# Ledger of designs, part 6: peptides against a protein of PDB entry 4A54

Target 1, 94 residues: chain A of PDB entry 4A54
Amino acid sequence: MSVADFYGSNVEVLLNNDSKARGVITNFDSSNSILQLRLANDSTKSIVTKDIKDLRILPKNEIMPKNGTKSPSTNSTKLKSAETYSSKNKWSMD

## One batch from the design tools (peptide; made by RFdiffusion4, then SolubleMPNN)

Design b1_p9_3_s1 (from b1_p9_3 with E6K I8L)
Fold by OpenDDE base, seed 3:
Structure b1_p9_3_s1 (fold): chain B 94 residues (1-94), chain A 9 residues (1-9)
Amino acid sequence: as target 1 above (94 residues)
Amino acid sequence: TEELKKALE
């Protein structure tokens, strides 16, 4: 599988500095190892993969950024939570 | 999630 198979997925990323970012995967630059996330405020965050400590795909029942999904699904719920935070979350292994 | 982790390695 490639990262492109996960475009449109809502993810939570734990960084090496213990901060967290949440957003929809919009792009991956394999040459530079940069993952791009669309955040709740519709801005884009670029993350170098070496700075990623862990990540999880959020379940579909969780709120996603409004324009984040490439899926033709008409029902996108706008994510109102902070783009970056530090909280206890359960990490899934999907 | 694990498949995505592998794809990012």
Scores: peptide ipSAE 0.584, ipTM 0.916, DockQ to the pose 0.716; fails the geometry check
Fold by OpenDDE base, seed 1:
Structure b1_p9_3_s1 (fold): chain B 94 residues (1-94), chain A 9 residues (1-9)
Amino acid sequence: as target 1 above (94 residues)
Amino acid sequence: TEELKKALE
């Protein structure tokens, strides 16, 4: 399966710096290993795959506020301990 | 999700 099979999917990406990004997968540059996300503010975020700690596909019913100023970049400083992250693996095994 | 993770490896 290729990353292209997931274009249009809404994902939450946990980065190695513990920041989170949420957006729709719009492109993947395999040569440079760069994942592109469209954010809620219609901006594009490019993420190098090596900087990805974890990711999950969000369910379609999760209303991403299109127009809301809530930038999906939640700098959640909450170090959710790896344990709570593992236990709340609301990550669909998809 | 796991398939996407594999595709990104």
Scores: peptide ipSAE 0.588, ipTM 0.916, DockQ to the pose 0.658; fails the geometry check
Fold by OpenDDE base, seed 4:
Structure b1_p9_3_s1 (fold): chain B 94 residues (1-94), chain A 9 residues (1-9)
Amino acid sequence: as target 1 above (94 residues)
Amino acid sequence: TEELKKALE
């Protein structure tokens, strides 16, 4: 499979600095190893893959603890959840 | 998620 198979998926990315970013995968630049996420505020965050410690795909039915908002569908272009997430959650194994 | 991780390698 390619990263493109996951476009539109909502993901949580744990960075090497232990910060977390949450967003929908919109693009992947394989040449430069850059993953692009659309964040809840509709901005785009570019993440170099070497800075990723771990990641998980968020289920569409997951309720965000911070605001009680359900995670957007994998087919959604709009995020309604928090951009960062610090809570200890189960990591998906997809 | 594991498949995505592999795709990012």
Scores: peptide ipSAE 0.575, ipTM 0.916, DockQ to the pose 0.772; fails the geometry check
Fold by OpenDDE base, seed 2:
Structure b1_p9_3_s1 (fold): chain B 94 residues (1-94), chain A 9 residues (1-9)
Amino acid sequence: as target 1 above (94 residues)
Amino acid sequence: TEELKKALE
């Protein structure tokens, strides 16, 4: 299976510096090992795979990153890029 | 998710 099979998937990435990024997989540069995510503000974040500590595919019930979109949580907040958040959901082994 | 992790290795 290739990363391309997951294009369009919404993912949460935990980086080695303990920061989190959430976005849709738009591209993967296999030569340079760079994963590209489209963030909630429609910007693109490039992540070197060596900097990834962990990742998970988000369930479909979670709102996809889109500018102006609110989270489905009780305290629906506008989704923004570069936001750190806590997830209570255990990461599945997809 | 695990398949994606493997694909990124």
Scores: peptide ipSAE 0.595, ipTM 0.916, DockQ to the pose 0.797; fails the geometry check

Design b1_p9_3_s2 (from b1_p9_3, 4 letters changed)
Fold by OpenDDE base, seed 2:
Structure b1_p9_3_s2 (fold): chain B 94 residues (1-94), chain A 9 residues (1-9)
Amino acid sequence: as target 1 above (94 residues)
Amino acid sequence: TKELIEALK
């Protein structure tokens, strides 16, 4: 399985510095180990994979960034990339 | 998620 199989998935990334990023996977540069996320503001964030502490795929029923998500328009509050996600965040590697 | 993490290595 490759990272490309997850393109278009909405993810929340926990970084080693305990910051969080949320966005849609748009690209992966395997040569440089860079994961690219499209954020809710339509900007792109590049994340070095070594800086990733944990990652989860967001359920479709959760609030997702507008761009690149097929999630039903539940209250798509424009998620800011660095917002406190207060929901029951179970970080499970599945 | 596990498969994605493994793919990122």
Scores: peptide ipSAE 0.364, ipTM 0.867, DockQ to the pose 0.762; fails the geometry check
Fold by OpenDDE base, seed 3:
Structure b1_p9_3_s2 (fold): chain B 94 residues (1-94), chain A 9 residues (1-9)
Amino acid sequence: as target 1 above (94 residues)
Amino acid sequence: TKELIEALK
C-alpha cells in the first residue's frame, strides 16, 4: 500500500511540537518525505514526515474541504469549525 | 491509519 492510496482522505496530524493540522492529503513527495495537506481555507500545508508524532483518518461524514468545483448553491450549512472531535477518538496508529 | 503511517515511514 502506498500513500497515494490515501489521496483525498481527510486527516488530523499531531506534530512533535504538539501542534495539530487538519486537511485533505493532496500529495506526498517520497524523495523529500513531505506530506501535503489542503486546509479548510484552500491553502496548502507541507509537513515533513519526521515531524509527525501521530496521524488519524477522519470519518467521511466530517465535511472535507470540497475542492471549489461549483457544487450547486445548496445552503451554506456553516461548517461549524468547533465540532470538538470528542477526546474519545484515541489517536490510534491503527 | 496504521497502513498510512507505515507508508509514510
Scores: peptide ipSAE 0.363, ipTM 0.867, DockQ to the pose 0.776; fails the geometry check
Fold by OpenDDE base, seed 4:
Structure b1_p9_3_s2 (fold): chain B 94 residues (1-94), chain A 9 residues (1-9)
Amino acid sequence: as target 1 above (94 residues)
Amino acid sequence: TKELIEALK
């Protein structure tokens, strides 16, 4: 399985510095180990994979970037700005 | 999630 299989997925990334980033996976540079996310404000964030402590795939019914995935969603909320909020979900590499 | 982590390695 490749990272490309997850393109368009909405994810939350926990970094080694305990900061969080949330966005849609748009690209992965395997040569440089860089994961690219589209954020809620339609900007892009590049994350070096070595800086990732943990990540999770967000349910489709959670908050998504404005121009995120084309996945059908009935109750998805699209944000115009990047927001971070506490999740009750436990971080795990499952 | 594990599958994505593995794909990032």
Scores: peptide ipSAE 0.362, ipTM 0.867, DockQ to the pose 0.756; fails the geometry check
Fold by OpenDDE base, seed 5:
Structure b1_p9_3_s2 (fold): chain B 94 residues (1-94), chain A 9 residues (1-9)
Amino acid sequence: as target 1 above (94 residues)
Amino acid sequence: TKELIEALK
């Protein structure tokens, strides 16, 4: 299985500095180990995989409240801030 | 999730 199999998935990434990022996986640069996320504001965030402490795939059926601009939802799931969603965070690996 | 983590290694 490759990272490309997860393109379009909504994910929440916990970084080593305890910050969180949430977005849709749009690309992975294997040469540089960079995961690219599209954020709710349609901007792109590049994350070096070494900085990832934990990652989870967000449920497709979970309607996330809009905080601000429309999220690019390939999975019809609206992205909300990681802080807002953190109350439901289950960091179980599956 | 586990499969994605493994794919990122």
Scores: peptide ipSAE 0.361, ipTM 0.867, DockQ to the pose 0.763; fails the geometry check

Design b1_p9_3_s3 (from b1_p9_3, 3 letters changed)
Fold by OpenDDE base, seed 1:
Structure b1_p9_3_s3 (fold): chain B 94 residues (1-94), chain A 9 residues (1-9)
Amino acid sequence: as target 1 above (94 residues)
Amino acid sequence: TEELKKALS
């Protein structure tokens, strides 16, 4: 299985600096080990895989605010701190 | 998720 099999998947990435990124996998550069995510604001974030501490695929049913549905922009830009990284590793073995 | 982790390793 390759990373390309997961293109279009919505993921949450925990980085080594304890920051989090959420986005859709759009590309992977295997030569440079760079994962590209499209973020909710349509910007692209490039992440070096060595900087990834943990990663999970988000279930499709998590209503990512699709552009069109005015789900209230809860500006909770607060990536809830690493604290609510509750060990409920519902990391489904997918 | 585990398969993705493997693919990224």
Scores: peptide ipSAE 0.605, ipTM 0.918, DockQ to the pose 0.749; fails the geometry check
Fold by OpenDDE base, seed 2:
Structure b1_p9_3_s3 (fold): chain B 94 residues (1-94), chain A 9 residues (1-9)
Amino acid sequence: as target 1 above (94 residues)
Amino acid sequence: TEELKKALS
């Protein structure tokens, strides 16, 4: 299975610095090990895989990233460009 | 999620 099989999936990424990013997987650069997410504000965030501590695929019932969308995991905090957050969440095993 | 983690490793 490849990362490409998960393109379009909504994911939450926990980084090694305990910050989090949430977005839709739009691309993966295997040569450079860079995961690309589209965030709620339609900006793109590139994450080096070695900086990922953990990740989860978000349930379908959770709100997909959209401009102005508030993240349920951040107590309805609005996501902005290049922003990360830290919060406690339950992780799924998908 | 676990399959995605494997794919990213």
Scores: peptide ipSAE 0.598, ipTM 0.918, DockQ to the pose 0.797; fails the geometry check
Fold by OpenDDE base, seed 4:
Structure b1_p9_3_s3 (fold): chain B 94 residues (1-94), chain A 9 residues (1-9)
Amino acid sequence: as target 1 above (94 residues)
Amino acid sequence: TEELKKALS
């Protein structure tokens, strides 16, 4: 499975500094190992995977409190499966 | 959750 299979999932991330972040997985940069979460305040948080101590997927019934915007109902919003971002290195041949 | 951890590794 890829991280993209979990786009739209609500997760709790425990960081190495023992802080926690909760949000919906919106993107993953595989080249840079960066997980992007959308937080309850609609801001985004980028987390380097090496800084993750642990994580868990939250039950779908735990609706993140959104300020008045309908939490993307995990049911209906076809989160366009964003493919895992991969940076390709460009090289030139002699 | 475990599958996500694997995908992140």
Scores: peptide ipSAE 0.597, ipTM 0.918, DockQ to the pose 0.650
Fold by OpenDDE base, seed 3:
Structure b1_p9_3_s3 (fold): chain B 94 residues (1-94), chain A 9 residues (1-9)
Amino acid sequence: as target 1 above (94 residues)
Amino acid sequence: TEELKKALS
């Protein structure tokens, strides 16, 4: 299985410096080991995989701002920015 | 999530 199989997945990344990033996987550069996330503010964040301490895929029910495809305008709960995911949600092992 | 971790390793 490749990282490309997870494009469009919403993830929370825990970095080695204990900071967190949340976003949609948009790209992976395997040559340079760089994971690209689209953040809630539509900016992009590039993360070197060596800086990743842990990650989890967020449940689908957390409405990801899908780019332009008219998925039915259900109340897109905006990916709230870098809010610390409440410790209550178990890291999914998927 | 575990499969993604494997793909990133």
Scores: peptide ipSAE 0.598, ipTM 0.918, DockQ to the pose 0.767; fails the geometry check

Design b1_p9_3_s4 (from b1_p9_3, 3 letters changed)
Fold by OpenDDE base, seed 4:
Formats: sequence, structure tokens, C-alpha cells
Structure b1_p9_3_s4 (fold): chain B 94 residues (1-94), chain A 9 residues (1-9)
Amino acid sequence: as target 1 above (94 residues)
Amino acid sequence: TEELRKALE
């Protein structure tokens, strides 16, 4: 199986510096070991694979948080409390 | 996810 089989998948990447990146896999440079993600703001982030601590594929229905421009509409849609998924390592590499 | 991990190795 190749990385190309996952093009178009939405992923969350945990980096070695404990920062996170979320985006759609658009390309992989095998020669340089660089994974390319398209972010919610339509920018592109290149990640060197050696800097990846962990990653997970997000379900298709998970709306990638678009950097919402402050649409002024104060409609407090109650973000349903993210049910604390049980302490199972949210980063379980499945 | 495990298959993607392997593909990135």
C-alpha cells in the first residue's frame, strides 16, 4: 500500500514538538519524505515525515474547522459537549 | 491508520 492510496483523506498529525496539523493529504514526495496537507484555510503545509510523532485518519463526516471568519452571527449553537471519549489514547494509531 | 503509518516508513 502507498501513501497515494490515502490522497483525499482528512488526517490529524501530531508533530514531535507536540504541535498538531489537520488537513487533507494532497501529495507525498517519497524522495524527500515530505507529506503535503491542504489546511482548512486552503493553505498548504509540508511536513517532513521524521517530524511526525503520530497521526490519525479522521472520519469523513468530521467537518474540518474552516478558519471561520468571525461571522457575526452570535447564534450560540450549543456545541454539544464533545463527549470525553474515554481516555483511550485519542491518538491510538489504528 | 496503521496502513498509512506503514506507507510513510
Scores: peptide ipSAE 0.558, ipTM 0.906, DockQ to the pose 0.772
Fold by OpenDDE base, seed 2:
Structure b1_p9_3_s4 (fold): chain B 94 residues (1-94), chain A 9 residues (1-9)
Amino acid sequence: as target 1 above (94 residues)
Amino acid sequence: TEELRKALE
């Protein structure tokens, strides 16, 4: 299975610095190990895979957060930006 | 998600 099989999937990425990014997988550069996400503000975030601590695929009914919105998790925080947010959540590796 | 993680390695 390749990353391309997950293009279009909405994912939440936990980075090594404990920040989070949420977006749709649009591309993967295997040569440089860079995952590209389209964020809620329609911008693109490039993430080096070595900086990924954990990730999960979001269910289809889960709305991608926007600026000023609240995360759906129990101990969620308001999003500071469309690119990155900090909140606690329970993670499942699918 | 596990399969995606493996694909990223």
Scores: peptide ipSAE 0.556, ipTM 0.907, DockQ to the pose 0.791; fails the geometry check
Fold by OpenDDE base, seed 3:
Structure b1_p9_3_s4 (fold): chain B 94 residues (1-94), chain A 9 residues (1-9)
Amino acid sequence: as target 1 above (94 residues)
Amino acid sequence: TEELRKALE
């Protein structure tokens, strides 16, 4: 299985500096170990995988970014910032 | 998921 199998998945990432990011996986650069997320404001955040402390895939019933996903979207909903999301604060490396 | 973690390593 490759990271590409998860393109379009909505994820929450905890970084080593304890900051959080939430977005949809749009790309992965294996040569440079860079994970790219599309954020709620349609901007892109690049994260070096070595800076990732923990992550979780968000359920499909949660809010997703408006655009920029590879997975088919039947509804466009603006994401909230990961730093403000606390309802299901369970981290997983699954 | 565990599969995603493995793919990122």
Scores: peptide ipSAE 0.537, ipTM 0.905, DockQ to the pose 0.744; fails the geometry check
Fold by OpenDDE base, seed 5:
Structure b1_p9_3_s4 (fold): chain B 94 residues (1-94), chain A 9 residues (1-9)
Amino acid sequence: as target 1 above (94 residues)
Amino acid sequence: TEELRKALE
């Protein structure tokens, strides 16, 4: 399967610097290994795949409390809020 | 997620 099969999915990306990004997969440049995410503010973030430490697909229908973050306007899905310290780690490469 | 990981490789 291809990355295109996951377009429109909400994902959380853990980067090598331990920062996190959350967004909807909008594009993938296979030639340059760049994953594009649409963020909650409708801006686009480009991530080089080599900088990805881990990632997970977020449940489509899981509503988490908004902690001051804008939910991205997607056709059918909302991004989860940033995980709090008390949130269970659901990191998986599945 | 595993399938996405594989697709990114």
Scores: peptide ipSAE 0.548, ipTM 0.906, DockQ to the pose 0.758; fails the geometry check

Design b1_p9_4_s1 (from b1_p9_4, 4 letters changed)
Fold by OpenDDE base, seed 5:
Structure b1_p9_4_s1 (fold): chain B 94 residues (1-94), chain A 9 residues (1-9)
Amino acid sequence: as target 1 above (94 residues)
Amino acid sequence: SELAEKLLK
């Protein structure tokens, strides 16, 4: 499986210093062994593979915290409270 | 690195 197969995938990288980086794989420099990630703030981070302790692909359903991505508006279906129309009983006094 | 080799295979 080539790195190209992972382009566009969200990944979490654990570095040797125990820091973590999350981003989308955009490129891999085979000559220098550098993995390029696009971060949530749209910046690019280059990581030397020797500094990587672990790498995992995030599931597609895992919402990567994008700084600017609006949380999916939970369509809170506002239950329209059924306004109980109080039918005014018209009592006609004969 | 070992990771680089895995990524290139």
Scores: peptide ipSAE 0.188, ipTM 0.787, DockQ to the pose 0.143
Fold by OpenDDE base, seed 3:
Structure b1_p9_4_s1 (fold): chain B 94 residues (1-94), chain A 9 residues (1-9)
Amino acid sequence: as target 1 above (94 residues)
Amino acid sequence: SELAEKLLK
C-alpha cells in the first residue's frame, strides 16, 4: 500500500529517541522520505522516516488529543485493502 | 528502511 492510502489517517509515531507524536498524515515526500503530520494544535510536524521506530494507525474510535473534536480529514480516503484488517496496522524500522 | 519501503508500495 502507498502512503496515499493513509492520507487523512490518524497515526501514532514512535521515534528512535522514544518520543511520540500523534497526528493526521497530510503528506509524504518520497524523495526525501519525510512524513508530514498535522497535530492536534493544527500545526504541522515533518518527520524523517529513518527516525521512526514504530508507526501505527489509530482506530477510528480512539479520540485524538482534541477535546472531543472530530479528526480533521484532508482526504476522505477509505482503505479498501485486506491489509487494513490484518491486525492493527503497525510498521517498524529495522 | 522497512517503514519507508512499506509506505512506497
Scores: peptide ipSAE 0.179, ipTM 0.776, DockQ to the pose 0.122
Fold by OpenDDE base, seed 1:
Structure b1_p9_4_s1 (fold): chain B 94 residues (1-94), chain A 9 residues (1-9)
Amino acid sequence: as target 1 above (94 residues)
Amino acid sequence: SELAEKLLK
């Protein structure tokens, strides 16, 4: 599966500096190895893939707040512990 | 990166 298959998917990216980013994959620059995410505030974040420690596809049922949508005051339901996401939606660099 | 390679497949 190519990155194009995941365009529009919500992802969580763990960076080498242990920071995390969540957003929707909007683009991948293959020449420069840059992944572009649209964040919840509709801003964009470009991430060099070499800086990514781990990437996982979030389940569709996980509601990410979008700009302009009244995020229902959903109680901070504990993001259920990362259920054993199948190897199919997780990429890690050794 | 290994990740980049996976994304290109």
Scores: peptide ipSAE 0.182, ipTM 0.780, DockQ to the pose 0.197
Fold by OpenDDE base, seed 4:
Structure b1_p9_4_s1 (fold): chain B 94 residues (1-94), chain A 9 residues (1-9)
Amino acid sequence: as target 1 above (94 residues)
Amino acid sequence: SELAEKLLK
């Protein structure tokens, strides 16, 4: 399974500092071990893989909030508690 | 990085 298999996938990355980033995998620099994400605001974030504590692939049906679409204030559908996605789609690092 | 290794497979 190569990095290419994940290009275009929506992911959530948990960093060692407990911050989170969500975006689409657009590139991986193997020489420098840098994962590149495109964020909801169309900006790009580069993350060194050593700084990643956990990574999970988000289901295709999960709508990423796009900047500027006034989502009609439809009632805060309770973001269903982060369903503990089964360990199968979770890349946990020790 | 374990993640990097997984991505390179």
Scores: peptide ipSAE 0.184, ipTM 0.783, DockQ to the pose 0.207; fails the geometry check

Design b1_p9_4_s2 (from b1_p9_4, 5 letters changed)
Fold by OpenDDE base, seed 4:
Structure b1_p9_4_s2 (fold): chain B 94 residues (1-94), chain A 9 residues (1-9)
Amino acid sequence: as target 1 above (94 residues)
Amino acid sequence: SWLAEKLLK
């Protein structure tokens, strides 16, 4: 599967340090093996693929968490527990 | 990197 097939996909990346990043794949630097994500705040994050433990494609209807300024609205929308996204949409390190 | 290998296919 070509990297071009992933461009524009909204993904969640789990890093080796157990941190997570969510964003849209905008570019891949093949020479340096760097994946570029556009984040919800419109900033860009570059991640070395060697630092990626797992990657999953998010459904199109999933609202990317905007780094919203704390809207004072107390409505704790229960972040629905990350439903175990079907193993089919998860790229796990073998 | 496993991911790099997938992306370069």
Scores: peptide ipSAE 0.372, ipTM 0.867, DockQ to the pose 0.245
Fold by OpenDDE base, seed 5:
Structure b1_p9_4_s2 (fold): chain B 94 residues (1-94), chain A 9 residues (1-9)
Amino acid sequence: as target 1 above (94 residues)
Amino acid sequence: SWLAEKLLK
């Protein structure tokens, strides 16, 4: 699987501090191991992969909290608490 | 890490 397979995908990232971030993968810096997410407000969040505990690709039809938008397109939302979830498309960092 | 391996391929 290449990083290109993830580009444009909406994902939920669980961080080591048990916070969550949601966004669209826009880039991966292989030199620094940094994943870039576009958030719902069109800002960019950079996450070092070592800080990622788990990642899952969100279904396109999943209803997610959005920053003041009712659009069907999913951008991102930041969460400060972790929730247990199961997904067929998830990866854990070790 | 599993994710890192996927992203680096």
Scores: peptide ipSAE 0.356, ipTM 0.859, DockQ to the pose 0.206
Fold by OpenDDE base, seed 1:
Formats: C-alpha cells, structure tokens, sequence
Structure b1_p9_4_s2 (fold): chain B 94 residues (1-94), chain A 9 residues (1-9)
C-alpha cells in the first residue's frame, strides 16, 4: 500500500523504544525514510521509519483528543494502551 | 525499513 492511500489518516505508531505517537500522516520522505505526523497540538513530528516497531490506522469514528481537551467519547485524554486491532489496519514487524 | 517498503508499494 502506498502512503498516498492513507494520507490524512489517524495513526498510532509504536516505536522501538516502546514510546507511542499518535497523529495524522501528512507526508512521507522516501529519500530519507521519514514519516511525518501532525500531532494533536498541531505540531509536526518526523519519525524515521526504521525506529517504528508497529503502526495501526485508527478508526475514523475515533476522535483524536486535542491537547488539553477530553475526547467526547472517552473519559481520559491519555493515549490508550496497545489493544488488539484488525490486521487489515495494522503493520507489524515479525 | 519494513514500513518504508510497505509505504512505497
């Protein structure tokens, strides 16, 4: 699947250091293998793809909480823990 | 990377 197929999609990225990032895919630098995310605070984060352990596309019905705001559908603004997600929207290293 | 390969397909 080309990155163009899911530009604008909300994703959750699990990094090799077990940290997580959540944002909208805005760009992919193929020359440098860098994925760019727009975060909830409206900043842009660049992630080297070699540092990514796992990536899942979030459902469209899931509202990304903005910084300092609670999601209307959730009690907490904290990033949810890793949960089982459909393999169709999950890319994992073996 | 594995992801880069996926994103370029």
Amino acid sequence: as target 1 above (94 residues)
Amino acid sequence: SWLAEKLLK
Scores: peptide ipSAE 0.370, ipTM 0.866, DockQ to the pose 0.209
Fold by OpenDDE base, seed 2:
Structure b1_p9_4_s2 (fold): chain B 94 residues (1-94), chain A 9 residues (1-9)
Amino acid sequence: as target 1 above (94 residues)
Amino acid sequence: SWLAEKLLK
């Protein structure tokens, strides 16, 4: 599937360092392999795709992206539920 | 990158 399938969707990106970023996919720079996310603060975050461990589309009922570029992975009840969803709706490497 | 490859398809 193409990046167009993700445009307009809120996503959670799990990075290789176990940090997370949430935002809307706005573009993909194919020449540099960079995924562009629009964050809650309306800024744009560029993430090199090689740094991405996993990606999931957030359900509409989940919490909207927070301000900032990254958040640490936690084991809160809410995040546990999110992780459960991630197992069901994930885009992982083969 | 696995993701880059998927996003390009």
Scores: peptide ipSAE 0.369, ipTM 0.868, DockQ to the pose 0.166

Design b1_p9_4_s3 (from b1_p9_4, 5 letters changed)
Fold by OpenDDE base, seed 3:
Structure b1_p9_4_s3 (fold): chain B 94 residues (1-94), chain A 9 residues (1-9)
Amino acid sequence: as target 1 above (94 residues)
Amino acid sequence: SELSEKLLK
């Protein structure tokens, strides 16, 4: 499963310091292993993946206060929704 | 990291 499959997904990130962040995945820097989240206030948070303890994809029915700004219509490349993968939408870092 | 590896697969 590539990072591209997760772009636009709402996620909850649990950090090693037990803090939490919620947002939409907007980018992943593979060179530096940095995940970028757009937060509810439209700010961007960059998180180093080594600092992530757990990551889960939030159900579509969980109303994140999306400020109604239209998700940029990224061209409908049918990113097959990770929903079709029966594997739990939770990633833990060992 | 394990997460980064999963994201790149």
Scores: peptide ipSAE 0.210, ipTM 0.801, DockQ to the pose 0.171
Fold by OpenDDE base, seed 4:
Structure b1_p9_4_s3 (fold): chain B 94 residues (1-94), chain A 9 residues (1-9)
Amino acid sequence: as target 1 above (94 residues)
Amino acid sequence: SELSEKLLK
């Protein structure tokens, strides 16, 4: 499985400081071990992989909220409880 | 890191 297989995928990254970032993988710098994400506001976030505690791939049907799109106030459909994403789509780092 | 190794495979 190459880095190219992950390009364009929506991911959620849990950092060592327990903060989270969500975005689309746009690049990976192998020399510096830096993962680049495009965020919902179209900005880019660079994350050093050593700072990543956990990473999961989000399903394709999950619409990432973009800044400025009035998501129609569709009633708070209960964010279905954190479906225990099958361990298969979760990269757990010790 | 383990993640880096996975991404490089």
Scores: peptide ipSAE 0.212, ipTM 0.803, DockQ to the pose 0.242; fails the geometry check
Fold by OpenDDE base, seed 5:
Structure b1_p9_4_s3 (fold): chain B 94 residues (1-94), chain A 9 residues (1-9)
Amino acid sequence: as target 1 above (94 residues)
Amino acid sequence: SELSEKLLK
């Protein structure tokens, strides 16, 4: 499988120092063995592959916290408060 | 690296 097949994929990288980085694969420099990630803050991080202990592809359903992406509007179902129409009982005192 | 080799296959 070519690295090109992973372009645009969200990944989590575990480094040899036990630090983690999450981002989108944007490029791979084969000459220098450098993986390029775009991070949530839109910055770019270059990681030498020898420093990578593990790499996993994140499922598409995992919302990566992008700093600027609006939290999915929880459809707060506005419970329409049942307006209790108090039917005024007109008591006609004949 | 092993990862580099996997990415190039």
Scores: peptide ipSAE 0.215, ipTM 0.806, DockQ to the pose 0.142
Fold by OpenDDE base, seed 1:
Structure b1_p9_4_s3 (fold): chain B 94 residues (1-94), chain A 9 residues (1-9)
Amino acid sequence: as target 1 above (94 residues)
Amino acid sequence: SELSEKLLK
């Protein structure tokens, strides 16, 4: 799949340093292999793809918290659905 | 990277 297919999608990125970033894919610089995310605080984060351990597309029903807000509570059914969706929409690096 | 290659497909 092309990254263009996921522009505007919410993603969770697991980095090699085990930190996580969540945001909307806004751009991909193919020449430099840099993925650009818009974060919840409307700032932009650029991530070199070599620093990415895993990337998954978040389900549309998952509400991303805005800056200064708590994460929304999800019921068990949504969690199960999200887990299934996450497993389906994941890119992993060995 | 492997991910980069996947993103370009």
Scores: peptide ipSAE 0.212, ipTM 0.803, DockQ to the pose 0.161

